# Ledger of designs, part 148: peptides against a protein of PDB entry 6NYY

Target 1, 212 residues: chain A of PDB entry 6NYY
Amino acid sequence: KHFEQAIERVIGGLEKKTQVLQPEEKKTVAYHEAGHAVAGWYLEHADPLLKVSIIPRGKGLGYAQYLPKEQYLYTKEQLLDRMCMTLGGRVSEEIFFGRITTGAQDDLRKVTQSAYAQIVQFGMNEKVGQISFDLPRQGDMVLEKPYSEATARLIDDEVRILINDAYKRTVALLTEKKADVEKVALLLLEKEVLDKNDMVELLGPRPFAEKS
Target 2, 212 residues: chain A of PDB entry 6NYY as posed
Amino acid sequence: KHFEQAIERVIGGLEKKTQVLQPEEKKTVAYHQAGHAVAGWYLEHADPLLKVSIIPRGKGLGYAQYLPKEQYLYTKEQLLDRMCMTLGGRVSEEIFFGRITTGAQDDLRKVTQSAYAQIVQFGMNEKVGQISFDLPRQGDMVLEKPYSEATARLIDDEVRILINDAYKRTVALLTEKKADVEKVALLLLEKEVLDKNDMVELLGPRPFAEKS

## One batch from the design tools (peptide; made by RFdiffusion4, then SolubleMPNN)

Design b2_p24_8_s1 (from b2_p24_8, 8 letters changed)
Fold by OpenDDE base, seed 4:
Structure b2_p24_8_s1 (fold): chain B 212 residues (1-212), chain A 24 residues (1-24)
Amino acid sequence: as target 1 above (212 residues)
Amino acid sequence: EEEKLLEEAKKYVESLPEVFYSTY
């Protein structure tokens, strides 16, 4: 309990008990987090959900925490499923509300970074090829790109394709599982916090074996 | 004690890939 609370504080920041969300905002957060949770549940290479919360904290209005695996090597398929899981919030908002919010900013940043890394660091794109370049860190002077402007445009195009493919995959999944997303969202609105056991009770056992 | 727990939690979270959590 105390260590879990410490983790929550590190991830989400201090609990903002005085922050009263409008009912529609709280609903948006619940469906956003439910999207993450359900996407992670039904994607083979996604990490299992550990906890999901819609209690406002210093860093956000909600969060989903997943059980990390000590993994040093990631496949393209694993990275894709992680991208889909990360897009789950945005996709849920789109499916249920027909609108997008600013809530997915950090998710989009993560997805964008992952897509660029796959293409320019890991050589995971056939059109760009087996290349590996260091991505500039935030604050590093953009050193001369070791590739042409044509290659830069190709990279940008393939990043968009990869993100759009992940988005479409997530839309397909969460559309299929729309009722499950709604169940999770409604239960979140009631309990504010769900764990893995709540998810098992609500959705049944995760269809993939937890890699120990 | 709380500070130590927070430090341990911070180290734990820092050891995790950023992909393992989402914040709204």
Scores: peptide ipSAE 0.097, ipTM 0.728, DockQ to the pose 0.657
Fold by OpenDDE base, seed 3:
Structure b2_p24_8_s1 (fold): chain B 212 residues (1-212), chain A 24 residues (1-24)
Amino acid sequence: as target 1 above (212 residues)
Amino acid sequence: EEEKLLEEAKKYVESLPEVFYSTY
């Protein structure tokens, strides 16, 4: 218990006991986090879920904690499943509420960054080709892009295609698993925090062998 | 004791790289 609370404090920051969410906001957070959790559960290359919480903390209104695999190399398929898991919150909100909120801003930033990195750093797009350049960091002199404006437009188009493909894949998955998302969301509203054992009890064992 | 637990928790969390946060 004390060690778990220390972990939560390190991950999420201090509990915001004074930040009482309205019931509708708390419901939105629960379904958002359930979307992440269920997407991660049923994606082969996603990291295993350790914990999911809807207790407001310094870093956000909810969070999901995963145990990443010790790997240094990522495949295109692994990066796609990670993008889908990251989109799980937004997709859950769309499926259950028919509306989008600002809650997915950090998720969309991460997905956008991953998509650009795949195309312009890792050479994973056939149309753009085998190119690798560093994304401009904040404060780097606007060095002339090492590519033409036509290539810039192509990169932007292929990034949108990749994100939209990940989004559609996530919509298909969470639509198929809609009842599981609801089970997780309802239990989150009751317990506020779920662990891997709660997920196994609700959904059964994860369908992918954990490489121990 | 609480400080020691926080240090152990920090080391443990540093070993656990991916946390997704819903920032509403």
Scores: peptide ipSAE 0.126, ipTM 0.763, DockQ to the pose 0.522; fails the geometry check
Fold by OpenDDE base, seed 2:
Structure b2_p24_8_s1 (fold): chain B 212 residues (1-212), chain A 24 residues (1-24)
Amino acid sequence: as target 1 above (212 residues)
Amino acid sequence: EEEKLLEEAKKYVESLPEVFYSTY
């Protein structure tokens, strides 16, 4: 128990007991996190869910924790499923509330970074081609782009396409699994924290065998 | 004691493969 709490503190930061979310905000967080959880549950190449929490902490109002597999190589399909899982919160908000919140900012940042990396670092886009260049790091001077403005526009367009495709895939998935998202969200509102066992009890075993 | 647990937890998290977490 104490060690688990310490882990949660490391991952999420200090519990903000003084931060009382409004019931509607707490509901939004629950459905957001349920979206992540369910997307991760039903995406083959998503990492297995370890824990999902809607307890406000220093780093956020909730979190979903996944255990990544020890792998050094990622396929385009794996990266897509990770993007979909990352979009699960935003998509859940759209499906259930018909509105989006600022809560997905970090998720969108991650998805954006992943999409750019796929296109400009990993050469995973057929239109842009097999190129690889370093993305500007935070604080690096805007180095002259090693490509034309036309290529820059193409990259930006293909990034949007990739993200939109991931978004649509996630919408399709979570629409199909809408009842499961709701079950998870409702249970989160009750328990505030769910683990893998709670998910198994609620949804049944994950349909994808944990590739050991 | 709490600091020790926190340090142990940090070490544990650091020892794990890059933990993916989505923060809300």
Scores: peptide ipSAE 0.042, ipTM 0.667, DockQ to the pose 0.718
Fold by OpenDDE base, seed 5:
Structure b2_p24_8_s1 (fold): chain B 212 residues (1-212), chain A 24 residues (1-24)
Amino acid sequence: as target 1 above (212 residues)
Amino acid sequence: EEEKLLEEAKKYVESLPEVFYSTY
């Protein structure tokens, strides 16, 4: 219990007990987190969900925690499923509310970073080819890009394609699993915190064998 | 004890590949 609370504090920050969300905001958070949770549940290469919470904390209004995998090498397919899981919140908002919020900003940042890394660091794009460039870190002097403006445009185009493909895949998945997203969201609104057992009770066992 | 738990929790969280946050 104490260690779990410490983990939650590290992940989400201090609980904001005084922060009462409006019912519509709380609903938005619940469906956003349910989108992440359900996407992760049904994506083969996503990390298994441990916990999902809509209790407001210092770092956000909700969070999902996943099982760590001791993995140093990632395939393109694994990275795609992780991107889809990361987009699950935004996609859930679109499906259920027909509008998007600022809540996906960090998710979009992560997806953007992953897409660029795949293309310019890992050589995972056929058009850009087998290249590896260091991405400028935040605060590094804008060193001249080690590639032409034509290559820069190509990279930008291929990043957009990759993100859009991940987005479409996530839309298809969460549309198929719309009822499951609803179940998770409604239970989140009731319990505020769900664990893996709650998810198994709601959705059945995860369809992918957990690599022990 | 609490500081040690927080340090262990930090190490554990750092080992996690991704944690998602809803930032509203």
Scores: peptide ipSAE 0.085, ipTM 0.738, DockQ to the pose 0.488

Design b2_p24_8_s2 (from b2_p24_8, 10 letters changed)
Fold by OpenDDE base, seed 2:
Structure b2_p24_8_s2 (fold): chain B 212 residues (1-212), chain A 24 residues (1-24)
Amino acid sequence: as target 1 above (212 residues)
Amino acid sequence: EEEKLLEEAKKYVESMREVFSSTY
C-alpha cells in the first residue's frame, strides 16, 4: 500500500487537487483511461490493472496503474499486448469522440520506443532480421547509423506497420468491448478512482489468470 | 521512511521504464 502510493507519486507526481478539468476534458480523460483499463483487462499478456484514476497528477491528467511483473524477458506477444494497452487511451478517444487529443503523446512515445526496440534491439522483425543496435539516447550525438539508409527506411516502415497492427488490434478489441469502456468511463466520472475490485464488479473477473 | 520509500519506488519505476512503464 505505501509502496504503491510511492510508485503512484513517482509515476504520476503529486496530486494536483487544484487542477480542475473542464467537464469535457474530464470526460475525455475518463474515456482515455477507461480505454487503457479495458484493453489491459482483456489482453492476456497485459499486466493486471491495479488502479485507474482521472485525478490529475504531476504532468498527467489521468493514469492507469498496473501490477508490474517481475519479468526480465518479454515475448513478442507480451510486447504487442503492452503496446495495445498503451494505445487503449487513444483508441478509446477515437471510438467515442471521433477525435484524437494530445493526451496520448506519452503513450505514443512509449509505443514508438517499444516498436523500435522490438525491431532494432530485439531482432523481432523478420524483414529487418536478427540485428541489434543501441538506440541513441535522447541527447546522445546521433553517431553514424550502423546500418544503411535503406535499412533505416525499412526499420521506419516496419515500425509503422507494427504500431498500426497494434492500433488495429486495439481498435478491434475496444470496439468489441465498447460497452465495457463506457461503463468504466462513466464509473470513473463518478468515483474518479477505480481499483481492481471496481473493475471486477463492473466487468466481471479478468478473463486471464493473474500470474502471482 | 517516506523518502526511502520514494527512492525505492523511483528505482523500481526507473527499472521498469527501461523497458515499459507500470502506468499507461
Scores: peptide ipSAE 0.024, ipTM 0.527, DockQ to the pose 0.391
Fold by OpenDDE base, seed 3:
Structure b2_p24_8_s2 (fold): chain B 212 residues (1-212), chain A 24 residues (1-24)
Amino acid sequence: as target 1 above (212 residues)
Amino acid sequence: EEEKLLEEAKKYVESMREVFSSTY
């Protein structure tokens, strides 16, 4: 308990007990976080869920916490499942509300960064080829891109294709598991915080053996 | 004691690579 609270304080910052979300905003957050949680539950290469919360904290209105594996090498399949899990919040909002909110801004940034890294740093795209360029860091002089304008357009197109494929995969998954997303969202609205045991009770055991 | 617990929690969180925080 005390250690878990300390972890929550480190991850989320101080509970903003003073941020009273409107009921509709709280509902949006619950379904958004349920989307992340359920996507991570049913994606083989996603990290195991530890905790999901809709209590506003210094860094956001809600969060899902995962236990990462000690892994230094990532496959293309692992990176795709990670992208799908990251899109789970936005996709849940679309499925349940037919609208998009600003809540997915950081998720979309992470997905965009991952897609560019896969194509231009890891050489994981067949059309662009086995290339590796450093992504411009904030404050690096825009050195001339080591590739042509045609290559830049190709990279941008392949990034969009990769993100759209991850999005479609996430839509298919969360549409199939729509009832599970709703169960998690409704229980979040009641308890505000769920752990792995709550998820097992709601959804059954995760279908993938935890590699210890 | 609370400071030690926070330091242990920081080390644990640093060891926990990805917290998906949806920033609203």
Scores: peptide ipSAE 0.032, ipTM 0.582, DockQ to the pose 0.583
Fold by OpenDDE base, seed 4:
Structure b2_p24_8_s2 (fold): chain B 212 residues (1-212), chain A 24 residues (1-24)
Amino acid sequence: as target 1 above (212 residues)
Amino acid sequence: EEEKLLEEAKKYVESMREVFSSTY
């Protein structure tokens, strides 16, 4: 209990008990987090969901906590499923509300960073090839790119393709599982916090064997 | 005790590569 609260504080920051979300905002957050949760539930290479919360905290209005895999090497397929899980919130908002909110900004940043890393650091794109370049850190002077402007354009195009493929995959998944997203969102609105057991009760056991 | 728990929690979270915080 105390350790779990400490983890929550580290992940989300201090509970903003004074930050009362409007009912419509709280609904948006619930469906956003439900999108992440359901995407993670039905993606083989996603990390298992531990907790999902719509209680506002210092860093956000909601969060999903996953059990990290003790994994240092990721396949292209694993990274794609992670991108899809990260897009789950945005896609849920689109499916249920037909509108885009600022809530997915950090998710989009993570997806963008992952896509660039796959293409320019991990050599996972056939068109760009087996190259590895250092990505400029935030605040580093963009030194001269070690590649041509033509290569830069190719990278940008392939990043967009990869993100769009992840987005389409997520749309397909959450459209198929739309009823499950709604069930999770409604239960979040009631309980504000769900754990793995709540998800199992609601959705059944995760269809992927937990690698023991 | 709370600081120690926070430090342990930080280490745990740092070990957690992907905390999807929806920063709203």
Scores: peptide ipSAE 0.029, ipTM 0.600, DockQ to the pose 0.560; fails the geometry check
Fold by OpenDDE base, seed 5:
Structure b2_p24_8_s2 (fold): chain B 212 residues (1-212), chain A 24 residues (1-24)
Amino acid sequence: as target 1 above (212 residues)
Amino acid sequence: EEEKLLEEAKKYVESMREVFSSTY
């Protein structure tokens, strides 16, 4: 209990018991977090869900906690599934509300960073090729790009393609699992916090073996 | 005790690669 609360405090910040979300905002958060949870449930290379919460903490209105894996090497497929899981909140909002909110800003930042890293650091794009450049850190003077403006445009185009592919994959998945997203969202609105057991009761066992 | 728990929790969370938080 105390350690779990400490983890939650580190992940989300202090529980903002005083932050009263409007019912419509709370509903949006529930469907957003349900999108992450369900995407992670049905993606092979996603980390196992431990907890999902719509209790506001710090600057977050909700969160999903996953089992950490000590992994230093990632495949392109693993990175794609992680991108899809990260897009799950935005996609859920689009599917259920026909609108997008600012709630996905950090998710989109993570997806963007991952896409650029795959293309310009890990050499995972065939058109750009086997290149590895340091991404400018926030605050580093934009050192002269070690590549031409034509290469810069190619990188930008391939980043958009990669993100769009991840987005389309997530839309397909959550559209197929739309009823499951709804079930999770509704139960979140009732309980505010779900664990792995709640998800198993609601959706059945996760179709992928937990890699120990 | 609370600071040690927070430091351990920080190490644990840092070991957690991705916490998906909807930041508003």
Scores: peptide ipSAE 0.045, ipTM 0.633, DockQ to the pose 0.520; fails the geometry check

Design b2_p24_8_s3 (from b2_p24_8, 9 letters changed)
Fold by OpenDDE base, seed 5:
Structure b2_p24_8_s3 (fold): chain B 212 residues (1-212), chain A 24 residues (1-24)
Amino acid sequence: as target 1 above (212 residues)
Amino acid sequence: EEEKLLEEAKKYVESLKEVFYSTY
């Protein structure tokens, strides 16, 4: 119990007990986090969900925690499923509310970084080809790109295609599993925190064998 | 004891590559 609380504090920061979300905001957070949780549940290469919370903390209004596999090599398919899981919150908001919020900013940043890395670091795009360039780190003065403006335009186009494909895949998945997203969101609104066991009770066992 | 738990929790969380946040 004390260790779990310590983990939550490290992940989310200090609990903001005085921060009262409006009911509509709390609902938005619940469906956002439910989107992440359900996407991760039904994506083969996503990491298994450990915990999901809508308790406001220093780092965010909610979070979903996953158990990563000890893995050094990632396939293109694995990276795509991770992108879809990351987009699950935004997609859930679109499906249930017909609107998008600022709540997905960090998710979109992660997806953007992953897409660029796949194309320009891992050589996973056929049009761009077998290239590997270092991505500028935050704070690095990028003076010159190691590729032409034509290549830059191609990269931008292929990044958008990759992200849009991941988005469409996530929309299809969460539309199919819409009732499951709602079940998770409603239970989150009641309990504020769900674990893997709660998810099993709601959705049944995860359809993918956990590689022990 | 609390500091040790926090340090262990930090190490554990650092091993967790994927935490998703709903941004303010």
Scores: peptide ipSAE 0.068, ipTM 0.708, DockQ to the pose 0.489; fails the geometry check
Fold by OpenDDE base, seed 1:
Structure b2_p24_8_s3 (fold): chain B 212 residues (1-212), chain A 24 residues (1-24)
Amino acid sequence: as target 1 above (212 residues)
Amino acid sequence: EEEKLLEEAKKYVESLKEVFYSTY
């Protein structure tokens, strides 16, 4: 228990005991995190869910934690499922509330970074082709892009297409599993923290074999 | 003890190579 709390503190930061969310905000967080949890549950190439929490911490109002695989090589399909899982919170908000919040900012950053990496670094886009360019690191002088403005526009367009495809896939999934998202959200509102066992009890066993 | 647990937790998180989490 104490070690798990220490891990939570490392991942999420210090618990903000003084931060009392309004009931509607807490509800939004619960459905957001439920979206992540359920998306990860039903996506084949998503990492197994370890914990989901709606306890406010230094880094956020909630989080979903997954067990990463010791994997160095990722397929396009794996990266897509990870993008979908990352979009699960935003999609859940859209499905249940018909509105979007600022809560998905970090998720969108991660999805955007992944999409650019797939297209520009990993050569995973057929239109852009088998190219690999270094993405500017934070603090690197934006030297002249090693590609034309036409290529830059193509990259931007294909990034949007990839993100939109991931978004649509996530919408389809969480719409199909809408009742499961609600079950998880309601249980989160009650327990504030759920683990893998809670998810199994609520949703049944994950339909994909956990990579040991 | 709490500091030691935090250090152990940090080492554990670092050992995972990549911690995949989403934060709201």
Scores: peptide ipSAE 0.050, ipTM 0.691, DockQ to the pose 0.777; fails the geometry check
Fold by OpenDDE base, seed 4:
Structure b2_p24_8_s3 (fold): chain B 212 residues (1-212), chain A 24 residues (1-24)
Amino acid sequence: as target 1 above (212 residues)
Amino acid sequence: EEEKLLEEAKKYVESLKEVFYSTY
């Protein structure tokens, strides 16, 4: 128990006991995190959910924690499912509230980074082709790109297409599983923290065999 | 004791190749 709390502190930061969310904000967080949790539950290549929390911490108002696979090589399909899981919070907000919030900023950053990496570093886009360029790090002076402006525009277009495809896939999934998202969100509002066992009790066993 | 647990937790997290989490 104490060790688990220490892990939560490392991942999420210090608990913000003084941060009292309004009921509607707490509801938004619960449905956002439920979206991540349910998307990860029903995506074949997503990592297994360990914990979902709506207790405010230094890094955010809530989080979903997954057990990473001992994997160094990722397929295009695996990266797509990870993108969908990352978009699960934003999509849940859209489905349930018909509005989007600033809460998905870090998720969108991660999705954007993943999409660019797939296209520019991993050569996973047929139109751009089998290329690999280093992406500028945040704060690095963007030196001259090793590719033409036409290629830059193509990359930007294909990134947008990839993210939009992931978004649509996530919308389809969470619309199908809307009742499950609701169940998870409501239970989060009650318990504030759910583990894998809570999810199994609520949704049944994850439909994909956990590779041990 | 809390600091020790935090250090152990940090080492554990660092030992993981990837920690996948989403924060709101």
Scores: peptide ipSAE 0.045, ipTM 0.686, DockQ to the pose 0.790
Fold by OpenDDE base, seed 3:
Structure b2_p24_8_s3 (fold): chain B 212 residues (1-212), chain A 24 residues (1-24)
Amino acid sequence: as target 1 above (212 residues)
Amino acid sequence: EEEKLLEEAKKYVESLKEVFYSTY
């Protein structure tokens, strides 16, 4: 128990006990994190969930922690499932509240970065083709793009398509599993922290064998 | 003792190679 709390502090930062969320905000966070948790549970290539918390910490109002598989190579399918898991919070908010909050900003940043990397670094898009360019780092002089403005527009369009496809896939999944998202959210509001065992008790065993 | 526990937790997290978290 003490060791687990220390791990949470390392991952999430210091607990902000003075940050009292309004009940409606706490509810929003619970459903957001439940969306991440449930999406990760039912996506084959998502990382196993270790812990989900709605206790405000230095890094955010809540978090979902996953144990990544020891792998160095990622398939297009794996990257898509990771994008869907990352969108799970935003999608849950849309399904349950019909409104969008600022809480998904970091998630959207990660999804955007992943989509661009897939298209321009990994050559995973058929329309753009087998190309690999370094994404400009923050502070690098915008060197002339090694591609035309037409290619830039194509990249932007294909990024939007990829993100929208991931979003639609996540909407379909969490709509199918809406009752499970509700169960997780309600239990989060009660316990504030859930682990893998709580998820197994609530949802049953994860349908994908953990590859050891 | 709390500091020691925190150091052990840091080492453990580092040993896990990568921990993915989504932050709200």
Scores: peptide ipSAE 0.050, ipTM 0.694, DockQ to the pose 0.714

